# Peptides against a protein of PDB entry 5VVV, part 66

Target 1, 276 residues: chain A of PDB entry 5VVV
Amino acid sequence: FLCGVVEGFYGRPWVMEQRKELFRRLQKWELNTYLYAPKDDYKHRMFWREMYSVEEAEQLMTLISAAREYEIEFIYAISPGLDITFSNPKEVSTLKRKLDQVSQFGCRSFALLFDDIDHNMCAADKEVFSSFAHAQVSITNEIYQYLGEPETFLFCPTEYCGTFCYPNVSQSPYLRTVGEKLLPGIEVLWTGPKVVSKEIPVESIEEVSKIIKRAPVIWDNIHANDYDQKRLFLGPYKGRSTELIPRLKGVLTNPNCEFEANYVAIHTLATWYKSN
Target 2, 276 residues: chain A of PDB entry 5VVV as posed
Amino acid sequence: FLCGVVEGFYGRPWVMEQRKELFRRLQKWELNTYLYAPKDDYKHRMFWREMYSVEEAEQLMTLISAAREYEIEFIYAISPGLDITFSNPKEVSTLKRKLDQVSQFGCRSFALLFDNIDHNMCAADKEVFSSFAHAQVSITNEIYQYLGEPETFLFCPTEYCGTFCYPNVSQSPYLRTVGEKLLPGIEVLWTGPKVVSKEIPVESIEEVSKIIKRAPVIWDNIHANDYDQKRLFLGPYKGRSTELIPRLKGVLTNPNCEFEANYVAIHTLATWYKSN

## One batch from the design tools (peptide; made by RFdiffusion4, then SolubleMPNN)

Design b2_p14_3_s4 (from b2_p14_3, 9 letters changed)
Fold by OpenDDE base, seed 4:
Structure b2_p14_3_s4 (fold): chain B 276 residues (1-276), chain A 14 residues (1-14)
Amino acid sequence: as target 1 above (276 residues)
Amino acid sequence: SLHEKMREIVAAEE
């Protein structure tokens, strides 16, 4: 069971010292996972093709080493979906080289994120792939296999919540393709019925699990505030029955952008997790 | 901005 934090918000990423402090807290609270997915990291999303500099490499190596020191699984995410051409072997090779670099930093767990992108493929991809889901699954499976089938590999679908599913969760051709074609060792991220789910009913998890043919990892935006910079979510982790725990592969909270605001959010997630 | 995109996404769900 993956339980911890995803740094997955839009806005200023946490500094390395904050991330190290996070790892200390995660260990102390018996959480086990950090997903590196800061949307405003240029080399994570907008410039995903660009290799890390020597200085950036040193920082990431230090961060990954710190995660290991605190027994936190460091998952490196990349979001190529803004402008990748899935059918272009050069794009695939570029993605491989980027993940090879991160592997050299000592990273062993990875994620491919296709959240917050348009459902439309370019003309070249439409000639090769029957759907956007087929394109995403193809590259995800190839990368997963190329990396030697790492123990933890995550996929974030473009339809990552109930409201994004067309026509709905149980009938989504996109999620059906993901469920049928995504290799079984790849985990699927999900935010619940909504992007920001006030509640995640058990029935909603059963519904999505059926179509994706696996238990999801919750990317939990309950404490996310990147969509409203005037608000801080200081309340407890709530609206998730502990009955979800045996029906999930994990829960990663995407909390407030303000690192200092997240004590209650993360601590109460830990309490929730340990209550089952 | 990317923040605006998230605001739009969340607002469309309410």
Scores: peptide ipSAE 0.274, ipTM 0.870, DockQ to the pose 0.833
Fold by OpenDDE base, seed 1:
Structure b2_p14_3_s4 (fold): chain B 276 residues (1-276), chain A 14 residues (1-14)
Amino acid sequence: as target 1 above (276 residues)
Amino acid sequence: SLHEKMREIVAAEE
């Protein structure tokens, strides 16, 4: 069971010292996972093709080493979906080289994120792939196998919540393709019925699990505040029955952008997790 | 921006 934090918000990323402090807190609270997915980290999303500099490499190596020291699984995410051509072998090779670099930093767990992108493929991809889901699954499977089938590999679908599913969760051709064709060792991220789910009913998890043919990892936006910089979500982790735990592969909270605001959010997630 | 899109998306779900 993956339980911890995803740094998945838009806005100023956390500094390395905050991330190290996070790992210490996660360990102390018996949480086990950090997903590196800061949207405004340029080499994560907008400039995903660009290799890390020597200085950035040193920082990431140090961060990954710190995660290991605190027994936190460091998952490196990349979001190539803004402008990748899925059918182009050079693009696939570029993605491979980027993940090879991160592997050299000591990272062993990875994620491919296709959240918050347009549903349209380019003309070249339309000639090769039957759908957007087929393109995404193809590259995800290839990368997963290329990396030697890492113990933890995550996929974030473009339809990552109930409201994004067309026509709905149970009938989504996109999610059906993901469920049928994504390799079984790859985990699927899900935010619940909504982007920011006030509640995640058990029945909603059963519904999505059926179509994706696996238990999801919750990307939990309950404490996310990137969508409203005037708000801080300081309340407890709530609206999730502990009955979800045996029906999930994990829960990763995407909390407030302000690192200092997240004590209650993360601590109460830990309490929730340990209460099962 | 994508950040603006997220604000719009979340606002539509509230």
Scores: peptide ipSAE 0.277, ipTM 0.873, DockQ to the pose 0.953
Fold by OpenDDE base, seed 2:
Structure b2_p14_3_s4 (fold): chain B 276 residues (1-276), chain A 14 residues (1-14)
Amino acid sequence: as target 1 above (276 residues)
Amino acid sequence: SLHEKMREIVAAEE
């Protein structure tokens, strides 16, 4: 069971010292996972093709080593979906080289994220792939296999919550393709009924699990505030029955942008997790 | 921006 934090918000990423402090807290609270996915980290998303500099490499190596020191699984995410051409072998090769570099930093767990992108393929991809889901699954499977089938590999769908599913969760051709064609060793991220789900009913997890043919990892935006930074979400982790735990592969909370605001959010997630 | 779009989406879900 993956339980911890995804740094997945828009806005200023956390600094390395905040991330190290996070790892210390995660260990102390018996949480086990950190997903590196800061939207405004340039080489994660907007400039995903760009290799890390020597200085950036040293920072990431230090961060990954710190995660290991605290027994936190460091999952490196990349979000190529803004401008990748899935059918272009050069793009696939570029993605492989980027993840090879991160592997050299000591990273062993990875994620491909296709959240918050347009649902359209370019003309070249339409000639090769039957749908957007087929394109995403193809590259994800190829990368997963290329990396030697790492123990933890995550996929974030473009339809990552109920409100994004067309026509709905149980009838989504996109999620059906993901469920049928994504290799079974790849985990699927899910956010619940909404982008910010006040509640995640058990029935909603059963519904999505059926179509994706696996238990999801929750990307939980209950404490996310990047959409309204004039608000801080300081309340406890709630609206999730502990009956979800046996039906999930994990829960990763995407919390407030302000690192200092997240003590209650993360601590109460840990209490929730240990209460089962 | 995509960030602005997300703000609108979240606001519409409330």
Scores: peptide ipSAE 0.279, ipTM 0.872, DockQ to the pose 0.945
Fold by OpenDDE base, seed 3:
Structure b2_p14_3_s4 (fold): chain B 276 residues (1-276), chain A 14 residues (1-14)
Amino acid sequence: as target 1 above (276 residues)
Amino acid sequence: SLHEKMREIVAAEE
């Protein structure tokens, strides 16, 4: 069971010292996972093709080593979906080279994120792939296999919550394709019925699990505040029955952008997880 | 801003 934090917000990424402090807290609270997915990290998303510099490499190596020191699984995410051409073998090779570099930093767990992108394929991709889901699954499977089928590999669908599913969760052709074609060793991220789910009912997890043919990892935006600069949610982790735990592969909270504001968010997640 | 994109996404769910 993956339990911890995703740094998955828009806004200023956490600094390396904050991330190391996070790992210390995660270990102390018996959490086990950190997903590196900061939307405004240039080489994560907007410039995903760009290799890390020597200085950036040193920082990432140090960060990954710190995660290992605290027995935290470091998952490196990349979000190529803004401008990748799925049918272009050069794009696939570029993605492979980027993940090879990160593998050299000692990273062993990875994620491909296709959240917050347009549903339309370019003309070249339409000639090769039957749907956007087929394109995403194809590259995800290829990368997963290329990396030697790492123990932890995550996929974030474009339809990552109930409200994004067309026509709905159980009938989504996109999620059906993901469920049928995504290799079984790849985990699927899900935010619940909404992007920011007030509640995640057990029945909603059973519904999505059926179509994706696996238990999801919850990307939980309950404490997210990147969408509202006036919001600071300092309440406990709530609206999630502990009966979800046996029905999930994990829970990763995407908390407030302000690192210091997340004590309650992360601590109460840990309490929730240990209460089962 | 990328923050605006997330605001738009969440606002469409309200």
Scores: peptide ipSAE 0.283, ipTM 0.869, DockQ to the pose 0.803

Design b2_p14_4_s1 (from b2_p14_4, 7 letters changed)
Fold by OpenDDE base, seed 5:
Structure b2_p14_4_s1 (fold): chain B 276 residues (1-276), chain A 14 residues (1-14)
Amino acid sequence: as target 1 above (276 residues)
Amino acid sequence: SEEEERFREAALAS
């Protein structure tokens, strides 16, 4: 069971010292996972093709080493979906080289994120793939196999919540393709019925699990505040029955942008997880 | 609130 934090918000990423302090807190609270997915980190999303500099490499190596010191699984995410051409072998090769570099930093767990992108394929991809889901699954499976089938590999679908599913969760051709074609060793991220789910009913997890043919990892936006910088979500982790735990592969909270605001959010997630 | 959730969904989809 993956339990911890995803740094998955828009806005100023956490500094390396905050991330190290996070790992210390995660260990203290018996949590085990950090997903590196800061939307405004240039080489994560907008410039995903660009290799890390020597200085950036040293920082990431130090961060990954710190995660290991605190027994936290460091998952490196990349979001190529803004402008990748899935059918172009050069793009696939560029993605492979980027993930090879991160693997050299000592990273062993990875994620491919296709959240917050247009559902339209380019003309070249339409000639090769039957749908956007087929294109995403193809590259995800290829990368997963290329990396030697890592123990932890995550996929974030474009339809990552109930409200983004067309026509709905149980009838989505996109999620059906993901469920049928995504290799079984790859985990699927899900935010619940909505992007920010006030509640995640057990029945909603049973519904999505059926179509994706696996238990999801919850990307939990309950404490996310990147959409309203005038608000801080300081309340407890709530609206999730502990009956979800045996029906999930994990829960990763995407908390407030302000690192110092997240004590209650993360601590109460840990209490929730240990209460089952 | 449901309005904030819709705003986030709209902001992320824009």
Scores: peptide ipSAE 0.066, ipTM 0.767, DockQ to the pose 0.152; fails the geometry check
Fold by OpenDDE base, seed 1:
Structure b2_p14_4_s1 (fold): chain B 276 residues (1-276), chain A 14 residues (1-14)
Amino acid sequence: as target 1 above (276 residues)
Amino acid sequence: SEEEERFREAALAS
């Protein structure tokens, strides 16, 4: 069971010292996972093709080493979906080289994120792939296999919540393709019925699990505040039955952008997790 | 970017 934090917000990423402090807190609270997915990290999303500099490499190596020291699984995410051509072997090779670099930093767990992108493929991809889901699954499977089938590999679908599913969760052709064709060792991220789910009913997890043919990992935006910089979500982790735990592969909270605001959010997630 | 923040804001408001 993956339980911890995803740094998945828009806005200023956490500094390396904050991330190390996070790992210390995660260990102390018996949480086990950190997903590196800061949207405004240029080499994560907008400039995903760009290799890390020597200085950035040293920082990431140090961060990954710190995660290991605190027994936290460091998952490196990349979001190539803004401008990748899925059918172009050069693009696939570029993605492979980027993930190879991160693997050399000691990272062993990875994620491919296709959240917050347009549903339209380019003309070249439309000639090769039957749908956007087919394109995404193809590259994800290829990368997963190329990396030697890492123990933890995550996929974030473009339809990552109930409200984004067309026509709905159970009938989504996109999610059906993901469920049928995504390799079984790849986990699927899900935010619940909504992007920010006030509640995640058990029935909603059963519904999505059926179509994706696996238990999801919850990307939990309950404490996310990147959409409203005037608000801090300081309340407890709530609206999730502990009966979800046996029906999930994990829960990763995407909390407030302000690192210091997240004590209650993360601590109460830990309490929730340990109460099962 | 401000556009991405707006996209997420719009997605969160829907």
Scores: peptide ipSAE 0.068, ipTM 0.775, DockQ to the pose 0.449
Fold by OpenDDE base, seed 3:
Structure b2_p14_4_s1 (fold): chain B 276 residues (1-276), chain A 14 residues (1-14)
Amino acid sequence: as target 1 above (276 residues)
Amino acid sequence: SEEEERFREAALAS
């Protein structure tokens, strides 16, 4: 069971010292996972093709080593979906080279994120793939296999919550394709019925699990505040029955952008997890 | 970014 934090917000990423402090807190609270997915980290998303510099490499190596020191699984995410041409083998090779570099930093767990992107494929991809889901699954499977089928590999669908599913969760052709074609060793991220789910009912997890043919990892935006600069949610982790735990592969909270505001968010997640 | 706006819209609609 993956339990911890996704740094998955828009806005200023956490600094390396904050991330190391996070790992210490995660270990202390018996959590086990950190997903590196900061939207405004240039080489994560907008410039995903760009290799890390020597200085950036040193920082990431140090960060990954720190995660290992605290027995935290470091999952490196990349979000190529803004401008990748899925049908272009050069793009696939570029993605491979980027993940190879991160593998050299000692990273063993990875994620491909296709959240918050246009649902339309380019003309070249339409000639090759039957749907956007087919394109995404194709590259994801290829990368997963290329990396030697790492123990932890995550996929974030474009339809990552109930409200994004067309026509709905159980009938989504996109999620059906993901469920049918995504290799079984790849985990699927899900935010619940909504982007920011007030509640995640058990029935909603059963519904999505059926179509994706696996238990999801919850990307939980309950404490997210990047979408509203006036919001600071300092309440406990709530609206999630502990009955979800046996029905999930994990829970990763995407908390407030303000690192110091997340004590309650992360601590109460840990309490929730340990209460099962 | 346009994507951040889409996320905001989706989050506000939630």
Scores: peptide ipSAE 0.034, ipTM 0.737, DockQ to the pose 0.936; fails the geometry check
Fold by OpenDDE base, seed 2:
Structure b2_p14_4_s1 (fold): chain B 276 residues (1-276), chain A 14 residues (1-14)
Amino acid sequence: as target 1 above (276 residues)
Amino acid sequence: SEEEERFREAALAS
């Protein structure tokens, strides 16, 4: 069971010292996972093709080593979906080289994120792939296999919550393709009924699990404030029955952008997880 | 809430 934090918000990423402090807290609270997915980290999303510099590499190596020291699984995410051409073998090779570099930093767990992107393929991809889901699954499977089928590999769908599913969760051709064609060793991220879900009912997890043919990892935006940083979400982790735990592969909370605001959010997630 | 969802969706779509 993956339980911890996804740094998945828009806005200023956390600094390395905050991330190290996070790992210390995660260990102390018996949480086990950190997903590196800061939207405004340039080489994560907007410039995903760009290799890390020597200085950036040293920072990431230090961060990954710190995660290991605290027994936190460091999952490196990349979000190529803004401008990748899925059918272009050069793009696939570029993605492979980027993840090879991160593997050299000591990273062993990875994620491909296709959240918050246009649902349309370019003309070249339309000639090769039957749908957007087929394109995403193809590259994800290829990367997963290329990396030697790492123990933890995550996929974030473009339809990552109930409100983004067309026509709905159970009838989504996109999620059906993901469920049928994504290799079974790849985990699927899910956010619940909404982008910001006040509640995640058990029935909603059963519904999505059926179509994706696996238990999801929750990307939980309950404490996310990147959409309105004049607000801080300081309340407890709630609206999730502990009956979800046996029906999930994990829960990763995407919390407030302000690192210092997240004590209650993360601590109460830990209490929730241990209460099962 | 519906408002919070719309705020996040708007931020994601921008």
Scores: peptide ipSAE 0.059, ipTM 0.764, DockQ to the pose 0.185

Design b2_p14_4_s2 (from b2_p14_4, 5 letters changed)
Fold by OpenDDE base, seed 1:
Structure b2_p14_4_s2 (fold): chain B 276 residues (1-276), chain A 14 residues (1-14)
Amino acid sequence: as target 1 above (276 residues)
Amino acid sequence: SAEEERYRKAALAD
C-alpha cells in the first residue's frame, strides 16, 4: 500500500530542504511514499525533454539518497502530455533518455502523468492510434518495459476523476482502453468523483476499479490549495472511510502549496491509514 | 463544471 505525499500542485515547488524534512516526517508517521510531480518544475512538464544540468542532477541525487535514508519510496513523475507526439520514435527515445538519467540518480520508481492536457491528438498520432487512450497506453507500456518493469510505476489518466469521464466512469471508452491495454503491473492514479473530492465513497472506488481492472492509487486533492491561493486547508483528512484501504493500492495526498501548512493534513492521513 | 475545473488548472499552468 502506497501512503504518503504527492508534490503535485501548481505554484512554487518545495525546496530540497523542505522535501528532506518531509521524508523525515513521513518516516516518523510510518508513511512510505513521495511522488515528485511539481507542475511548475520546468523539466517535469513544460520542458520535459530537457536533461537535468550537473547542478540539478546533484540536487536530485541528494534528494533520492535522502528518501532512501528515511525508507521513503521516491517516485519520479514526468508530464510529457502538453506537446508529446506519441507516434514519433524520437519523442519516445527522448523520454527514455530522460528517465535513464533519473535512473542513474538512483531512482527506481516512476510515473507518467497525462493530467490537465487537451483530449485531442495531433494529426500524426491520429494516423497511428485509434484513440488518445491507445496512444497514452502504448507509450506507457513501452516505457514501463524499457525501464525493466520497475516495482512501482504509476499512470495518471486524462480522465482522472468521475467528472472528467465521458459519458461517465463505468461507460468511459477512454478508461476502458486504459483498463484493457495498460499492463497489469502499472498502477492508475485517481482523484475520486471530482478533482477535489469532499468525499470518496466506497461504491465510487468499486466502479472505477471495475473499468480500469485494478485498485487505483488515490491522488487526494482534499488539502490542495493551488486553485485558491487565498485559502489554506488546515483541517483533518476526512470523508474517506477506512473501508477504502483494502480497495486501494494507495493514497498520496496533494496538500497545500505552503509546506508549513501541511502538518495536520499529513499527520491525519497517517492516523487514518493506521486505523485499519 | 468539469470544464471550468480544467480551465482553472490550465489557467494556473499558463
Scores: peptide ipSAE 0.050, ipTM 0.777, DockQ to the pose 0.126
Fold by OpenDDE base, seed 5:
Structure b2_p14_4_s2 (fold): chain B 276 residues (1-276), chain A 14 residues (1-14)
Amino acid sequence: as target 1 above (276 residues)
Amino acid sequence: SAEEERYRKAALAD
């Protein structure tokens, strides 16, 4: 069971010292996972093709080593979906080289994120792939196999919540393709019925699990505030029955952008997880 | 929701 934090918000990423302090807190609270997915990290999303500099490499190596010191699984995410051409073998090779560099930093767990992108394929991809889901699954399976089938590999679908599914969760052709064609060792990220789910009913997890043919990992936006930085979400982790735990592969909270605001959010997630 | 539109708009505005 993956339990911890995703740094998955828009806005100023956490500094390396905040991330190390996070790992210390995660260990202290018996949490085990950090997903590196900061939207405004240029080489994560907008410039995903660019290799890390020597200085950035040293920082990431130090961060990955710190995660290991605190027994926290460091998952490196990349979001190529803004401008990748899935049918172009040069794009696939560029993605491979980027993940090879991160593997050299000592990273062993990875994620491909296709959240917050347009559902339209380019003309070249439409000639090769039957749908956007087929294109995403093809590259995700190829990368997963290329990396030697790592123990933890995550996929974030473009339809990552109930309200983004067309026509709905149970009938989505996109999620059907993901469930049928995504390799079984790849985990699927999900935010619940909504992007920011006030409640995640057990029945909603049973519904999505049936179509994706696996238990999801919850990307939990309950404490996310990037959409309204005038608000701080200081309340407890709530609206999730402990009956979800045996029906999930994990829960990763995407909390407030302000690192100092997240004590209650993360501590109460840990209490919830240990209450089962 | 206004929250769901903001995630889409943030991703389209950046």
Scores: peptide ipSAE 0.052, ipTM 0.790, DockQ to the pose 0.152
Fold by OpenDDE base, seed 2:
Structure b2_p14_4_s2 (fold): chain B 276 residues (1-276), chain A 14 residues (1-14)
Amino acid sequence: as target 1 above (276 residues)
Amino acid sequence: SAEEERYRKAALAD
């Protein structure tokens, strides 16, 4: 069971010292996972093709080493979906080289994120792939196999919550393709009924699990505030039955951008997780 | 929701 934090918000990423402090807190609270997915990290999303500099590499190596010291699984995410051409073998090779570099930093767990992107393929991809889901699954499977089938590999769908599913969760051709064609060793991220889900009913997890043919990892935006930084979400982790735990592969909370605001959010997630 | 629309707008404005 993956339980911890995704740094998955828009806005200023956490500094390395905040991330190290996070790992210390995660260990102390018996949480086990950190997903590195900061939207405004240029080499994560906008410039995903760019290799890390020597200085950036040293920082990431230090961060990954710190996660290991605290027994926290460091999952490196990349979000190539803004401008990747899925059918272009040069793009696939560029993604492979980027993940090879991160593997050299000592990273062993990875994520491919296709959240918050247009649902349209370019003309070249339309000639090769039957749908956007087929393109995403193809590259995700290829990368997963190329990396030697790492123990933890995550996929974030473009339809990552109930309100983004067309026509709905159980009838989505996109999620059906993901469920049928994504390799079974790849975990699927899910956010619940909404982008910010006040509640995640058990029935909603059973519905998505059926179509994706696996238990999801929750990307939980309950404490996310990047959409309205005038608000801080200081309340407890709630609106998730503990009956979800046996039906999930994990829960990763995407919390407030302000690192200092997240004590209650993360601590109460840990209390929730241990209550089962 | 207004929150979902804000997330989409943030993601589309980048």
Scores: peptide ipSAE 0.053, ipTM 0.789, DockQ to the pose 0.153
Fold by OpenDDE base, seed 4:
Order: C-alpha cells, then sequence, then structure tokens
Structure b2_p14_4_s2 (fold): chain B 276 residues (1-276), chain A 14 residues (1-14)
C-alpha cells in the first residue's frame, strides 16, 4: 500500500530542504511514499525533454538519497502529454533518455502523467493509434518494460476522476482501453468522483476498479489549494472510509502549496491509514 | 496556462 504525499500542485515547488523535512515527517508517521510531480517544474512538464543539468542532477541525487535514508519510496513523475508525439520514435527515445538519467540518480520508481491535457491527438498520432488511450498505454507499457518493469510504476489517466469520464466512469472507452491494455504491473492514479473529491465513496472505487481492472492509487486533492491560493485547507483527512484501504493500491495526498500548512493533512492521513 | 485554468475551473466546479 503506497501512502504518503504527491507534490502535484501548480505553483512554486517545494525547496529541497522542505522535501527532506517531508521525508522525515513521513517516516515519523509511518508513511512510505513521495511522488515528485510538481506541475511548475519545467523539466517535469513544460520542458520534459530537457536533461537535468549537473547542478540539478546533484540536487535530485541528494533528494533521492534522502528519501532512501528515511525509507521513503521516491517516485519520479514526468508529464510529457502537453506536446509529445506518441507515434514519433524520437520522442519515445527522448523520454527513455530522460528517465535513464533519473534512474542514474538512484531512482527506481516512476510515473507517467497524462493529467490536465487535451484529449485530442495530433494528426500523426491519429494515423497510428485508434485512440488517445491507445497512444498513452502504448508509450507507458514501452517505458515500463524499457526500465526493466520497476516495482512501482504509476500512470495518471487523462480521465483521472469521475467528472472527466465520458460518458461516465463505467462506460468510458478511454478507461476501458487503459484497463484492458495497460500492463498489470502499472498502477493507475485516480482523484475520486471529482478533481477535488469531498468524499470518495466505496462504490465509486469499486466502479473505477472494475473498468481499469485494478485497485487505483488515490491522488487525493482534499487539501490541495493551488486552485484557490486564498484558502488553506487545515482540516483533517476525512470523507474516506477506512473500508477503502483494502480496495486501494495507495493514497497520496496532494496538499496545500504552503509546505508548513500540511501538518494536519498528512498526520491525519497517517492516522486514517493506521486505523484499518 | 490553459491547462492550469482548466484544472482550476474543474476544481472550482466540483
Amino acid sequence: as target 1 above (276 residues)
Amino acid sequence: SAEEERYRKAALAD
């Protein structure tokens, strides 16, 4: 069971010292996972093709080493979906080289994120792939196999919540393709019925699990505030039955952008996880 | 970005 934090918000990423402090807190609370997915990290999303500099490499190596020191699984995410051409072997090779670099930093767990992108493929991809889901699954499977089938590999679908599913969760052709074609060792990220799910009913997890043919990892936006930086979500982790725990592969909270605001959010997630 | 605006709009509509 993956339980911890995703740094998955828009806005200023956490500094390396905050991330190290996070790992210390996660260990203390017997949480086990950090997903590196800061939307405004240029080399994560906008410039995903660009290799890390020597200085950036040193920082990431230090960060990954710190995660290991605190027994936290460091998952490196990349979000190529803004401008990748899935059918272009050069793009696939570029993605491979980027993930090879991160693997050299000592990273062993990875994620491919296709959240917050347009559903439309370019003309070249439409000639090769029958759907956007087929394109995403193809590259995800290829990368997963290329990396030697890492123990933890995550996929974030473009339809990552109930409200984004067309026509709905159980009938989504996109999620059906993901469920049928994504290799079984790849985990699927999900935010619940909504982007910011006030509640995640058990029945909603059973519905999505059926179509994706696996238990999801919850990307939990309950404490996310990047959509309204005038608000801080200081309340407890709630609206998730502990009956979800045996039906999930994990829960990763995407909390407030303000690092110091997250004590209650993360601590109460840990309490929730241990209550099963 | 347009994507951030889409995400924010989704999260506010939820």
Scores: peptide ipSAE 0.062, ipTM 0.795, DockQ to the pose 0.915; fails the geometry check

